# Peptides against a protein of PDB entry 2QAS: the designs that were tried, part 6

Target 1, 120 residues: chain A of PDB entry 2QAS
Amino acid sequence: PPEDLMQYEAMAQDALRGVVKAALKKAAAPGGLPEPHHLYITFKTKAAGVSGPQDLLSKYPDEMTIVLQHQYWDLAPGETFFSVTLKFGGQPKRLSVPYAALTRFYDPSVQFALQFSAPE

## One batch from the design tools (peptide; aimed at target 1 Y40)

Design b1_p10_7_s2 (made by RFdiffusion4, then SolubleMPNN; from b1_p10_7, 3 letters changed)
Fold by OpenDDE base, seed 2:
Structure b1_p10_7_s2 (fold): chain B 120 residues (1-120), chain A 10 residues (1-10)
Amino acid sequence: as target 1 above (120 residues)
Amino acid sequence: MVVPPAPAND
C-alpha cells in the first residue's frame, strides 16, 4: 500500500488523546466525576515528561495504571499533561503525566476503552 | 466485559 504522508493514524490517535483530556476536565470540575463513572489510566512511566516520586515510579519500570474514582485530589488537566494527587499505600503523592505517555484509558461504568501507542 | 489492570493507587 502507498505511504501515508499525511500520518492519519497519528492524527487520529492525537484526537483520541483529546478525549482523555476532555474526560479529565470533566473529572476536575466541581463535584468530580458523575457516578458511576471512574477512569482507569495507563501510561508509560519512563515517557518524557512523566513526573512523580522516584520510589513510586521505580516500582513500575514500564507502565502504571491509576484509577480516578474515590480518592483523587487537585486534578489539574492541562493542555499537554495532567497532574493529580493520589494515595499509594496511604501516602499522598503527586503525579504529572503527559497525554502523549498514555497507553490505555478505560471507564468500566460504560465499558468505554481507548488504546494508544506510546514510545517505548 | 473488559477487566482493567489493577490500579497502583489506593
Scores: peptide ipSAE 0.611, ipTM 0.892, DockQ to the pose 0.931
OpenDDE base, seeds 1, 3, 4, 5: peptide ipSAE 0.602, 0.603, 0.605, 0.597; ipTM 0.890, 0.890, 0.892, 0.888

Design b1_p10_7_s3 (made by RFdiffusion4, then SolubleMPNN; from b1_p10_7, 4 letters changed)
Fold by OpenDDE base, seed 2:
Structure b1_p10_7_s3 (fold): chain B 120 residues (1-120), chain A 10 residues (1-10)
Amino acid sequence: as target 1 above (120 residues)
Amino acid sequence: PVVPPPPAND
């Protein structure tokens, strides 16, 4: 097949990552997500730009899934990455995740799912 | 139906 020099697939992926960013911005708005919406976000923990507690990230050498539902604080969805405070084993921890590191996005309330190709 | 993996956070 002919070579796609336009890189449409990559463009589409980036556009879809924009959906996640937009969703997170809604989640960050006053009052949080409108019930019953909640977000499952999966990302590559070793992707460039991912930051968080070393001990936590060490437990998830490949991917980690977080849920933004009842316990999330200071969600800050930037243009290239988002950061959020979550509790792990009762301990609050801050994570910073570039949208480029995402591999999955899911909102069970409406069964909306997105999958992304991320660097291995 | 899509079943997400268990979340790491509480």
Scores: peptide ipSAE 0.604, ipTM 0.885, DockQ to the pose 0.961
OpenDDE base, seeds 1, 3, 4, 5: peptide ipSAE 0.598, 0.593, 0.600, 0.587; ipTM 0.884, 0.883, 0.884, 0.880

Design b1_p10_7_s4 (made by RFdiffusion4, then SolubleMPNN; from b1_p10_7, 3 letters changed)
Fold by OpenDDE base, seed 2:
Structure b1_p10_7_s4 (fold): chain B 120 residues (1-120), chain A 10 residues (1-10)
Amino acid sequence: as target 1 above (120 residues)
Amino acid sequence: SVVPPAPAND
């Protein structure tokens, strides 16, 4: 098959990552997500730019899924990554995740799903 | 129906 020198697939993936960014910006707005919307975000924990407590990331050596629904604080959706404070085992922890590290995005309330290929 | 993966956080 002919070579795609335009890298359309990559462009499409980036566009879709933009949907996640936009969704998180809505989640970060005053009042949070409009009920019943909530977000399941899965990402590669070893991807470049991912940061958080070592003990937590070590527990999830490949992928980790977080849910933004009832308990999330200081959600900061930047242009290339987002950061958020969540509780794990009762302990608040800060995570920073580049959009490029995402592998899945899902909002059960409307069954909206996105899947991504993230470099390992 | 898509089943979401188990979240790590509380």
Scores: peptide ipSAE 0.626, ipTM 0.889, DockQ to the pose 0.944
OpenDDE base, seeds 1, 3, 4, 5: peptide ipSAE 0.618, 0.620, 0.622, 0.616; ipTM 0.889, 0.887, 0.888, 0.886; seed 1 fails the geometry check

Design b1_p10_8 (made by RFdiffusion4)
Pose (drawn by RFdiffusion4):
Parts: structure tokens; C-alpha cells; sequence
Structure b1_p10_8 (pose): chain A 120 residues (1-120), chain P 10 residues (1-10)
């Protein structure tokens, strides 16, 4: 014991997904992130709400990490998901990722990191 | 050019 009927840990998890959304809004600002800040986003490929080229999603069965630093365009962070154009083998492609699909967040510049979808 | 990476360790 004790069983947590308030699910404080789960609420803290969701509250923290919001940091990713806030960080993506600063990155979507004209001019991008304040250097040397850049972002690693890890997400569940099969989590509902994610869309991308069928070929690309098949290459990454469960987890996929993307880096937002030198090569990303038209970052559009909505309130419930974000979409971004990235290059894979030199070919530009479009992704949409719900914040709910996120499992990890990392900025190597200040070594700030978050882990989600992990009740432990 | 490729934008994918292994997940960082925590």
C-alpha cells in the first residue's frame, strides 16, 4: 500500500508532456531554438494519431527518435500534436506526432531529459 | 541527410 486513487504519478507525467509542447513552440518560433539548444524526441510509431510515410513507419516498428537541430522545416506544434518535415536519405518527409505518443525528451546542450509512458 | 537517431540513454 497505499493504492493511489488520485493517480498523482500519472497526472505528473501528463503535466510534464507539456514541457515538450512548450519547447516545440519556442523551436517553431521564427529563428528557431536559441543555439546550442537542440531536441531529441522519441515516440511510439504505432501510437494512435501518428501519421507518416508508410515506408518510413514500417522501418521503425515501435520506437523512433528524431532530432530537431540542423534539418527540420515547417515545425507546426498544435495543442494536442505536432507535425514537422525532416529528411531521410536526403528525401524530405512529413510527420505528425501526438504528445501522448512521446516516450522521451532530451536536449544534449544542458543535459535535460524526460521519460514518459513509463509508470515503472 | 537523415534525421533519425538512436534513443538517448537516461
Amino acid sequence: as target 1 above (120 residues)
Amino acid sequence: SDASAPAPSL

Design b1_p10_8_s1 (made by RFdiffusion4, then SolubleMPNN; from b1_p10_8, 6 letters changed)
Fold by OpenDDE base, seed 3:
Structure b1_p10_8_s1 (fold): chain B 120 residues (1-120), chain A 10 residues (1-10)
Amino acid sequence: as target 1 above (120 residues)
Amino acid sequence: ANSFAAAPAL
């Protein structure tokens, strides 16, 4: 088969990461996500730029899925990464995740799913 | 790839 020197698949992947960014921006807007929409976001915990409590990240050495539904605070979707505060074991934890670290995005309310290839 | 789910506590 012919060699794709344009790397169209990679470009498509990046475009789809933009969907996650846009969804998070909607989630960060006043009033949050329109019910019943909620987000399952999976990312590589060891990817460059991922930041969070060491104890938490160490429990998930490969991938971690966070749920954004009702209990999240200070969601800040930037252009290259997003940050959010979630409670784990009753304790608030701040996570910062680059969009490039994402491996899966899912909204169960409409069964919308995306998968991404993220570097280790 | 195996993923682990962590939902925020209420």
Scores: peptide ipSAE 0.077, ipTM 0.705, DockQ to the pose 0.134
OpenDDE base, seeds 1, 2, 4, 5: peptide ipSAE 0.076, 0.075, 0.074, 0.072; ipTM 0.704, 0.704, 0.699, 0.700

Design b1_p10_8_s2 (made by RFdiffusion4, then SolubleMPNN; from b1_p10_8, 5 letters changed)
Fold by OpenDDE base, seed 1:
Structure b1_p10_8_s2 (fold): chain B 120 residues (1-120), chain A 10 residues (1-10)
Amino acid sequence: as target 1 above (120 residues)
Amino acid sequence: ADSTAAAPAL
């Protein structure tokens, strides 16, 4: 097959990551996510730009899935990464995740799913 | 409820 010098697959992936960003921006708006929508977001914990408590990230050395439903705070969806406060074991933890680190996005309420290839 | 943190799910 001919060489794709345009890198269309990567462009398509980035466009779809834009869906996640847009969804998170909706989630961050006043009123939050419209019920019953909620988000399962999976990302590579060792990807560049991922930050959070060391103990938490160490517990999930490869990938981690977080849930944004009723208990999330200070969701800040930036242009390249989002940050959010979630509770783990009853303790609030701040996570920052680049969209490039994402491997899966899922909204069970409408069974909408996206998958991505993220750097290892 | 606490946020769920888990390994990849297929």
Scores: peptide ipSAE 0.089, ipTM 0.738, DockQ to the pose 0.484
OpenDDE base, seeds 2, 3, 4, 5: peptide ipSAE 0.085, 0.077, 0.071, 0.074; ipTM 0.730, 0.736, 0.721, 0.717

Design b1_p10_8_s3 (made by RFdiffusion4, then SolubleMPNN; from b1_p10_8, 6 letters changed)
Fold by OpenDDE base, seed 3:
Structure b1_p10_8_s3 (fold): chain B 120 residues (1-120), chain A 10 residues (1-10)
Amino acid sequence: as target 1 above (120 residues)
Amino acid sequence: ADSFAAPPAL
């Protein structure tokens, strides 16, 4: 088959990453997400730009999923990455994840799912 | 209450 020199699939993937960014911005707005919406976000823990508690990232050396529903604080969705405070073992921990590190996005409330190819 | 974190397969 002919080679796609425009890399349309990659462009589409990047556009879809924008959906996650937009969803997080809604989640960060006053009042949070409209119930019953909540987000499952999966990302490569070793991807460039990912930062967070070492013990947590070590526990999930490849990928991990976080859930944003009721227990999250200071969600800050930037243009290239988002950061959020979550509690693990009763301790608040800050996580920063570039959108490029995402591999899956899911909202169970409406069964909306997205999958992404992220750098190894 | 703790936040939820788990492997991708959820």
Scores: peptide ipSAE 0.158, ipTM 0.794, DockQ to the pose 0.464
OpenDDE base, seeds 1, 2, 4, 5: peptide ipSAE 0.085, 0.140, 0.143, 0.082; ipTM 0.728, 0.786, 0.786, 0.719

Design b1_p10_8_s4 (made by RFdiffusion4, then SolubleMPNN; from b1_p10_8, 5 letters changed)
Fold by OpenDDE base, seed 2:
Structure b1_p10_8_s4 (fold): chain B 120 residues (1-120), chain A 10 residues (1-10)
Amino acid sequence: as target 1 above (120 residues)
Amino acid sequence: ADSFAAAPAL
């Protein structure tokens, strides 16, 4: 097949990453997500720009799935990454995840799913 | 309460 010099597939991926960003912005708004909506977000833990506690990230050397439902704080969806505070083992942990690191997005309430290819 | 985190799974 002809060579795609426009990189349309990458454009489509980026557009869909925009859906995640928009969803997180809704989640960050006052009142949070409208019930019963909640988000499963999977990302490559070793991707460039991913930041969090070393012990936590070491526990998940490849991918990690977080759930934004009832217990999340200070969700800050930026333009290139989002950050959020979640509790693990009773301790609040701050995670910073570039949208480019995402591999999966899922809202079980309406069975809406997205998959992404993230750089290794 | 603790937040859920795990390996990739639905």
Scores: peptide ipSAE 0.095, ipTM 0.742, DockQ to the pose 0.476
OpenDDE base, seeds 1, 3, 4, 5: peptide ipSAE 0.086, 0.087, 0.085, 0.084; ipTM 0.731, 0.731, 0.728, 0.742

## One batch from the design tools (peptide; aimed at target 1 V67 F88)

Design b1_p11_1 (made by RFdiffusion4)
Pose (drawn by RFdiffusion4):
Structure b1_p11_1 (pose): chain A 120 residues (1-120), chain P 11 residues (1-11)
Amino acid sequence: as target 1 above (120 residues)
Amino acid sequence: PPNHFAGPPDI
């Protein structure tokens, strides 16, 4: 015991997904992130709401990490998901990722990191 | 460094 009927830990997890959304809005600002800040985003490929090229999604069965630093265009962080154009083998592709699909967040510049979807 | 890969990054 005690069983947590309030699910405080779960609520704290969701509250923290919001940091990723807020960080993506600064990155979507004209001019991008304030250097040397850059982002690593890890997400569940099969999590509902994610869309991308069928070929690309098949290459990454469960988890996929993307880096937002030198090569990303048209970052569009909606309220419930974000979309971004990245390059894979020199070929530009478009992704849509719900904040709910996120499992990890990391900015190597200040070593700030978050882990989600992990009730432990 | 890679711009993408499978799994979480090493921290």

Design b1_p11_1_s1 (made by RFdiffusion4, then SolubleMPNN; from b1_p11_1, 6 letters changed)
Fold by OpenDDE base, seed 1:
Structure b1_p11_1_s1 (fold): chain B 120 residues (1-120), chain A 11 residues (1-11)
Amino acid sequence: as target 1 above (120 residues)
Amino acid sequence: SPSMMAGPPVV
């Protein structure tokens, strides 16, 4: 096929990443997400900008999925990345994840799913 | 590749 110098697929992917950002902003609002909405977010753990406890990230060398339902704190969805506190093994851990690192987004309550090609 | 789920379980 002819060379796409516009990179339309990348533009579309970025637009859809905006859906995740918007959803997280809703989740961060007072009261959180409206029941029964909750989010499964999968990301590449070694992607640039991913930050968290080394011991935790080392357990997931490729990608990991976090769940935002009832137990998440201080969700801060920025413009390029979001940060959130989740409990792992009962201990609160802070994660910072660039939207560009995402590979999957899923809300089981309405079966809404998105897939992304993240840098490897 | 398959992802490993982390964090609290879904209620």
Scores: peptide ipSAE 0.068, ipTM 0.724, DockQ to the pose 0.209
OpenDDE base, seeds 2, 3, 4, 5: peptide ipSAE 0.065, 0.067, 0.066, 0.064; ipTM 0.720, 0.721, 0.720, 0.721

Design b1_p11_1_s2 (made by RFdiffusion4, then SolubleMPNN; from b1_p11_1, 6 letters changed)
Fold by OpenDDE base, seed 3:
Structure b1_p11_1_s2 (fold): chain B 120 residues (1-120), chain A 11 residues (1-11)
Amino acid sequence: as target 1 above (120 residues)
Amino acid sequence: APSMQAGPPAV
């Protein structure tokens, strides 16, 4: 097939990553997400820029999913990454994830799903 | 609320 020098597929994926960013910004706004919306976010744990509790990241060396519904704090959706505080084993831990590290986004309330290719 | 806030990739 002809070579796509425009890299349209990559452009499309980046645009869709913007959906995740926008959704997180809604989640971070006062009042949080409108019920019953909640988010399942999957990402590569070893991707550049990912930071979080070592024990957790070690437990899931490839990718893991976080759930943003009721138990999350200080969600900060930046332009290139988001950070959030979640409780693991009862302890609050800060997680920082670049949007580029995402592999899946899902909102069960409306069955909205996105999948992304992330660097290995 | 879900019992797990983190885990394996969701199916």
Scores: peptide ipSAE 0.121, ipTM 0.765, DockQ to the pose 0.460
OpenDDE base, seeds 1, 2, 4, 5: peptide ipSAE 0.075, 0.062, 0.072, 0.058; ipTM 0.708, 0.691, 0.700, 0.682

Design b1_p11_1_s3 (made by RFdiffusion4, then SolubleMPNN; from b1_p11_1, 6 letters changed)
Fold by OpenDDE base, seed 3:
Structure b1_p11_1_s3 (fold): chain B 120 residues (1-120), chain A 11 residues (1-11)
Amino acid sequence: as target 1 above (120 residues)
Amino acid sequence: APLMMAGPPVV
């Protein structure tokens, strides 16, 4: 097949990452997500820009999936990354994840799923 | 590469 010099696939992937950003912004708005919507967000823990407790990230050497439903705090969806506080083992932990590190997004309430290829 | 769930449990 002919060579795609426009890199349409990559552009499409980036556009879809925008869906995640938009969804998180909705989640961060007053009142949070409209029930029963909740989000499963998977990302590469070793991707550039990922930040969080060393012990936590070390426990998940490849990917980890966080759930944003009832217990999440200070969700801050920026333009290139989002940060959020979640409890792990009862302890609040702050995570910062670049959208580029995402590999999967899922909302079980409506069975909406997106998959991305994140850099290693 | 299996997914590993993290965070609070989902009902």
Scores: peptide ipSAE 0.061, ipTM 0.697, DockQ to the pose 0.210
OpenDDE base, seeds 1, 2, 4, 5: peptide ipSAE 0.060, 0.061, 0.057, 0.058; ipTM 0.692, 0.699, 0.690, 0.697

Design b1_p11_1_s4 (made by RFdiffusion4, then SolubleMPNN; from b1_p11_1, 7 letters changed)
Fold by OpenDDE base, seed 3:
Structure b1_p11_1_s4 (fold): chain B 120 residues (1-120), chain A 11 residues (1-11)
Amino acid sequence: as target 1 above (120 residues)
Amino acid sequence: APLMQAGAPAV
């Protein structure tokens, strides 16, 4: 097949990553997400820029999913990455995830799903 | 990979 020198597929994926960023900004706004909306975010734990407690990330050598519904704090959706505090085993953990590390985004309330190719 | 996050809803 003809070679796509424009890399349209990559452009499309990046545009869709923008949907996640926008959704997180809504989630970070006063009052949080409008119920019943909630987010399942999956990302490659070893992707460049991903940071968090070593003990937690060690349990997820490939990828992990986090949920933003009722138990999340200090959600800070930046332009290239977002950070959020979540509780695992009763302990608050701070995660920082670049949007480029995302592999899946899902909102069960409306069955909206996105999948992305992330660096290995 | 089970989700062990507190307050996580059912999938």
Scores: peptide ipSAE 0.156, ipTM 0.772, DockQ to the pose 0.168
OpenDDE base, seeds 1, 2, 4, 5: peptide ipSAE 0.104, 0.041, 0.040, 0.103; ipTM 0.733, 0.685, 0.681, 0.745

Design b1_p11_2 (made by RFdiffusion4)
Pose (drawn by RFdiffusion4):
Structure b1_p11_2 (pose): chain A 120 residues (1-120), chain P 11 residues (1-11)
Amino acid sequence: as target 1 above (120 residues)
Amino acid sequence: PPEHFAHFDLP
């Protein structure tokens, strides 16, 4: 015991996904992130709401990490998901990722990191 | 460094 009927830990998890959304809005600002800040985003490829090139999604069965630093365009962070154009083998592609699909967040510049979808 | 890959371990 005790069983948590309030699910405080789950609510704290969701509240923290919001940091990723807020960080992506600063990155989507004209001029991008304030250097040397850059972002690693890890997400569940099969989590509902994610869309991308069928070929690319098949290459990454469950988890996929993307880096937002030197090569990303048209970052569009909506209220419930974000979409961004990245390059894979020199070929530009478009992704849409719900904040709910996120499992990890890391900025190597200040070593700030978050882990989600992990009730432990 | 790579711009993308499968799994990332947090420090």

Design b1_p11_2_s1 (made by RFdiffusion4, then SolubleMPNN; from b1_p11_2, 7 letters changed)
Fold by OpenDDE base, seed 1:
Structure b1_p11_2_s1 (fold): chain B 120 residues (1-120), chain A 11 residues (1-11)
Amino acid sequence: as target 1 above (120 residues)
Amino acid sequence: EPSMQSRFELP
């Protein structure tokens, strides 16, 4: 097939990553997400820019999925990454995840799903 | 499937 010098697929992927960013911004706004919307976000734990507690990341060497529904705090969706505090085993832990590290986004309430290619 | 995240913690 002919070579795509425009890299349309990559542009489309970036646009869709923008959907995740926008959704997180809505989640971070006063009042949070409108019920019953909630988000399942999967990302590569070893991707560049991902940061969090060693004990947690070590437990998930490849990917992990976080849920933003009832228990999440200080959600800060930046332009290139978002950070959020979640509890694991009752302990609050801060995660910082670049949008580029995402591999899956899902909102069960409306069965909206997105999949992305992320760095290995 | 989600990670072992605490999703419900009542006061």
Scores: peptide ipSAE 0.195, ipTM 0.788, DockQ to the pose 0.109
OpenDDE base, seeds 2, 3, 4, 5: peptide ipSAE 0.191, 0.185, 0.191, 0.192; ipTM 0.783, 0.778, 0.783, 0.788

Design b1_p11_2_s2 (made by RFdiffusion4, then SolubleMPNN; from b1_p11_2, 7 letters changed)
Fold by OpenDDE base, seed 3:
Structure b1_p11_2_s2 (fold): chain B 120 residues (1-120), chain A 11 residues (1-11)
Amino acid sequence: as target 1 above (120 residues)
Amino acid sequence: EPLLQSRFELP
């Protein structure tokens, strides 16, 4: 088959990452997400720009999934990455995740799912 | 308690 020199698939993937960014911005707005919407976000823990407690990230050497529903704080969706505070084992932890590190996005309330190819 | 996040169980 013909070689795609435009890399359309990569461009489409990046565009869809924008959906996650937009969703997180809605989640960060006053009042949070409208019930019953909530977000499952999966990302490569070793991707460039991912930051958080080393002990936590080391526990998930490949991918990690976080849930944004009732127990999240200080969600800050930037233009290239988002940060959020979540509790693990009862302890608040701050995570910073570039959108480029995402591999999966899911909202069970409406069964909306996205999958991404993320750089290592 | 859930392995990942408090109060949440992943599928």
Scores: peptide ipSAE 0.032, ipTM 0.604, DockQ to the pose 0.170
OpenDDE base, seeds 1, 2, 4, 5: peptide ipSAE 0.022, 0.029, 0.029, 0.028; ipTM 0.547, 0.611, 0.608, 0.608; seed 2 fails the geometry check

Design b1_p11_2_s3 (made by RFdiffusion4, then SolubleMPNN; from b1_p11_2, 6 letters changed)
Fold by OpenDDE base, seed 5:
Structure b1_p11_2_s3 (fold): chain B 120 residues (1-120), chain A 11 residues (1-11)
Amino acid sequence: as target 1 above (120 residues)
Amino acid sequence: PPSMQSRFELP
């Protein structure tokens, strides 16, 4: 088959990552997500740009899934990454995750799912 | 895998 020099597949995936960014921006708006929408976000913890408490990231050496529903604070969805404060074992932790590190996005309220290829 | 995130907190 012909070689795709346009890299359409990569363009398409980047566009879909934009859906996640847009969803997070809605979640960050006053009032948060409209009920019953909530987000499950999975990402590679060792991907470039991922940052957070070392004890937390060490516990999840490959991937981890976070949930944005009831308990999340200071959600800041930037253009290349988002940051958010979540509680683990009752302790608030700040995570910063590039959209490029994502491997899965899911909203169970409407069963909307996306999967992405991320650096190993 | 899923995190050990705290999702619910009652007053």
Scores: peptide ipSAE 0.188, ipTM 0.762, DockQ to the pose 0.093
OpenDDE base, seeds 1, 2, 3, 4: peptide ipSAE 0.180, 0.187, 0.173, 0.175; ipTM 0.754, 0.758, 0.744, 0.749

Design b1_p11_2_s4 (made by RFdiffusion4, then SolubleMPNN; from b1_p11_2, 7 letters changed)
Fold by OpenDDE base, seed 5:
Structure b1_p11_2_s4 (fold): chain B 120 residues (1-120), chain A 11 residues (1-11)
Amino acid sequence: as target 1 above (120 residues)
Amino acid sequence: SPSMQSRFELP
């Protein structure tokens, strides 16, 4: 078959990553997400650009899932990555995650799910 | 992989 020099698959995936970005921007707006919406976000912890406490990331050498529902602070959805403060064991931790590192996005309230191919 | 994140905590 002919080679796709346009890389449509990659463009489509980036477009879908845009959904996550848009959702996070809504979550960051005053009042947060409209109930009962909440987000499960899974990402590759070793992907380029991912940053956070070493003690936390070391516990998840491959992937980890975070939930944005009741306990999240200072959500900052940038154009290429988002950062957020979450509590683990009652301790606040700051995470910075590029959208390119995402492997799964899920909103249980409406059963909306997306899966992505992130760098291995 | 699920995290050990605190999801809900009332004051």
Scores: peptide ipSAE 0.208, ipTM 0.787, DockQ to the pose 0.095
OpenDDE base, seeds 1, 2, 3, 4: peptide ipSAE 0.194, 0.202, 0.194, 0.188; ipTM 0.773, 0.779, 0.772, 0.765

Design b1_p11_3 (made by RFdiffusion4)
Pose (drawn by RFdiffusion4):
Structure b1_p11_3 (pose): chain A 120 residues (1-120), chain P 11 residues (1-11)
Amino acid sequence: as target 1 above (120 residues)
Amino acid sequence: PTPPPAPANAP
């Protein structure tokens, strides 16, 4: 015991997904992130709401990490998901990722990191 | 903090 009927830990998890959304809004600002800040986003490829090229999604069965630093365009962070154009083998592609699909967040510049979808 | 796996969009 005790069983947590309030699920405080789960609520704290969701509250923290919001940091990723807020960080992506600063990155979507004209001029991008304030250097040397850059982002690593890890997400569940099969999590509902994610869309991308069928070929690309098949290459990454469960987890996929993307980096937002030198090569990303048209970052569009909606309230419930974000979409961004990235390059894979020199070929530009478009992704949509719900904040609910996120499992990790990391900015190597200040070594700030978050882990989600992990009730432990 | 442990860095995440290599990114899928790495050059």

Design b1_p11_3_s1 (made by RFdiffusion4, then SolubleMPNN; from b1_p11_3 with P1A)
Fold by OpenDDE base, seed 2:
Structure b1_p11_3_s1 (fold): chain B 120 residues (1-120), chain A 11 residues (1-11)
Amino acid sequence: as target 1 above (120 residues)
Amino acid sequence: ATPPPAPANAP
């Protein structure tokens, strides 16, 4: 098949990553996510730009899933990455995740799911 | 939709 020099698939993926960014911006708004919406976000822990506690990231050498429901603080959805404080083992920890590192997005409340191909 | 992997953080 002919080569896609337009890279449509990549463009589509980027557009879909925009959905996640937009969703996170809604989640960051006053009052948080409108119930019963909550977000499950999966990302490659070793992707460029991912940052957080070494011990935590070490426990997840490939992917990690976080949930934004009732316990998330200081969610800051930037243009290229988002940061958020979550509790792991009862301890609050800060994570910074580039949208490019995402592999899955899911909102169980409406069964909305997105999957992304991130660098291995 | 299939359920997501267990989250690392407690909900």
Scores: peptide ipSAE 0.401, ipTM 0.857, DockQ to the pose 0.849
OpenDDE base, seeds 1, 3, 4, 5: peptide ipSAE 0.390, 0.386, 0.397, 0.398; ipTM 0.852, 0.853, 0.852, 0.855

Design b1_p11_3_s2 (made by RFdiffusion4, then SolubleMPNN; from b1_p11_3 with P1A A6P)
Fold by OpenDDE base, seed 2:
Structure b1_p11_3_s2 (fold): chain B 120 residues (1-120), chain A 11 residues (1-11)
Amino acid sequence: as target 1 above (120 residues)
Amino acid sequence: ATPPPPPANAP
């Protein structure tokens, strides 16, 4: 088959990552997500740019899933990464995750799911 | 789609 020098599949994946970014921006807006929408986000913990408590990340050597529903604060969806404060074991901790590190996005309320090939 | 794995943070 002919070689795709345009890398269309990568472009499509990138566009879909944009959906996550857009969703997070909605989640960060005043009032948060419209109920019953909530987001499950899975990412590679060792991917470049991922930042968070070492003790937490060490518990998840490959992937970690977080949920944004009732307990999330200071969600800041940037252009290349988002940061958010979540409670782990009752303790608030800050995570910074590049969109490129994502492997899955899911909103159970409408069963909307996206999967990504994240480099690690 | 199947549900995601359990989240690290409390829902």
Scores: peptide ipSAE 0.377, ipTM 0.853, DockQ to the pose 0.849
OpenDDE base, seeds 1, 3, 4, 5: peptide ipSAE 0.373, 0.374, 0.374, 0.374; ipTM 0.849, 0.850, 0.850, 0.852

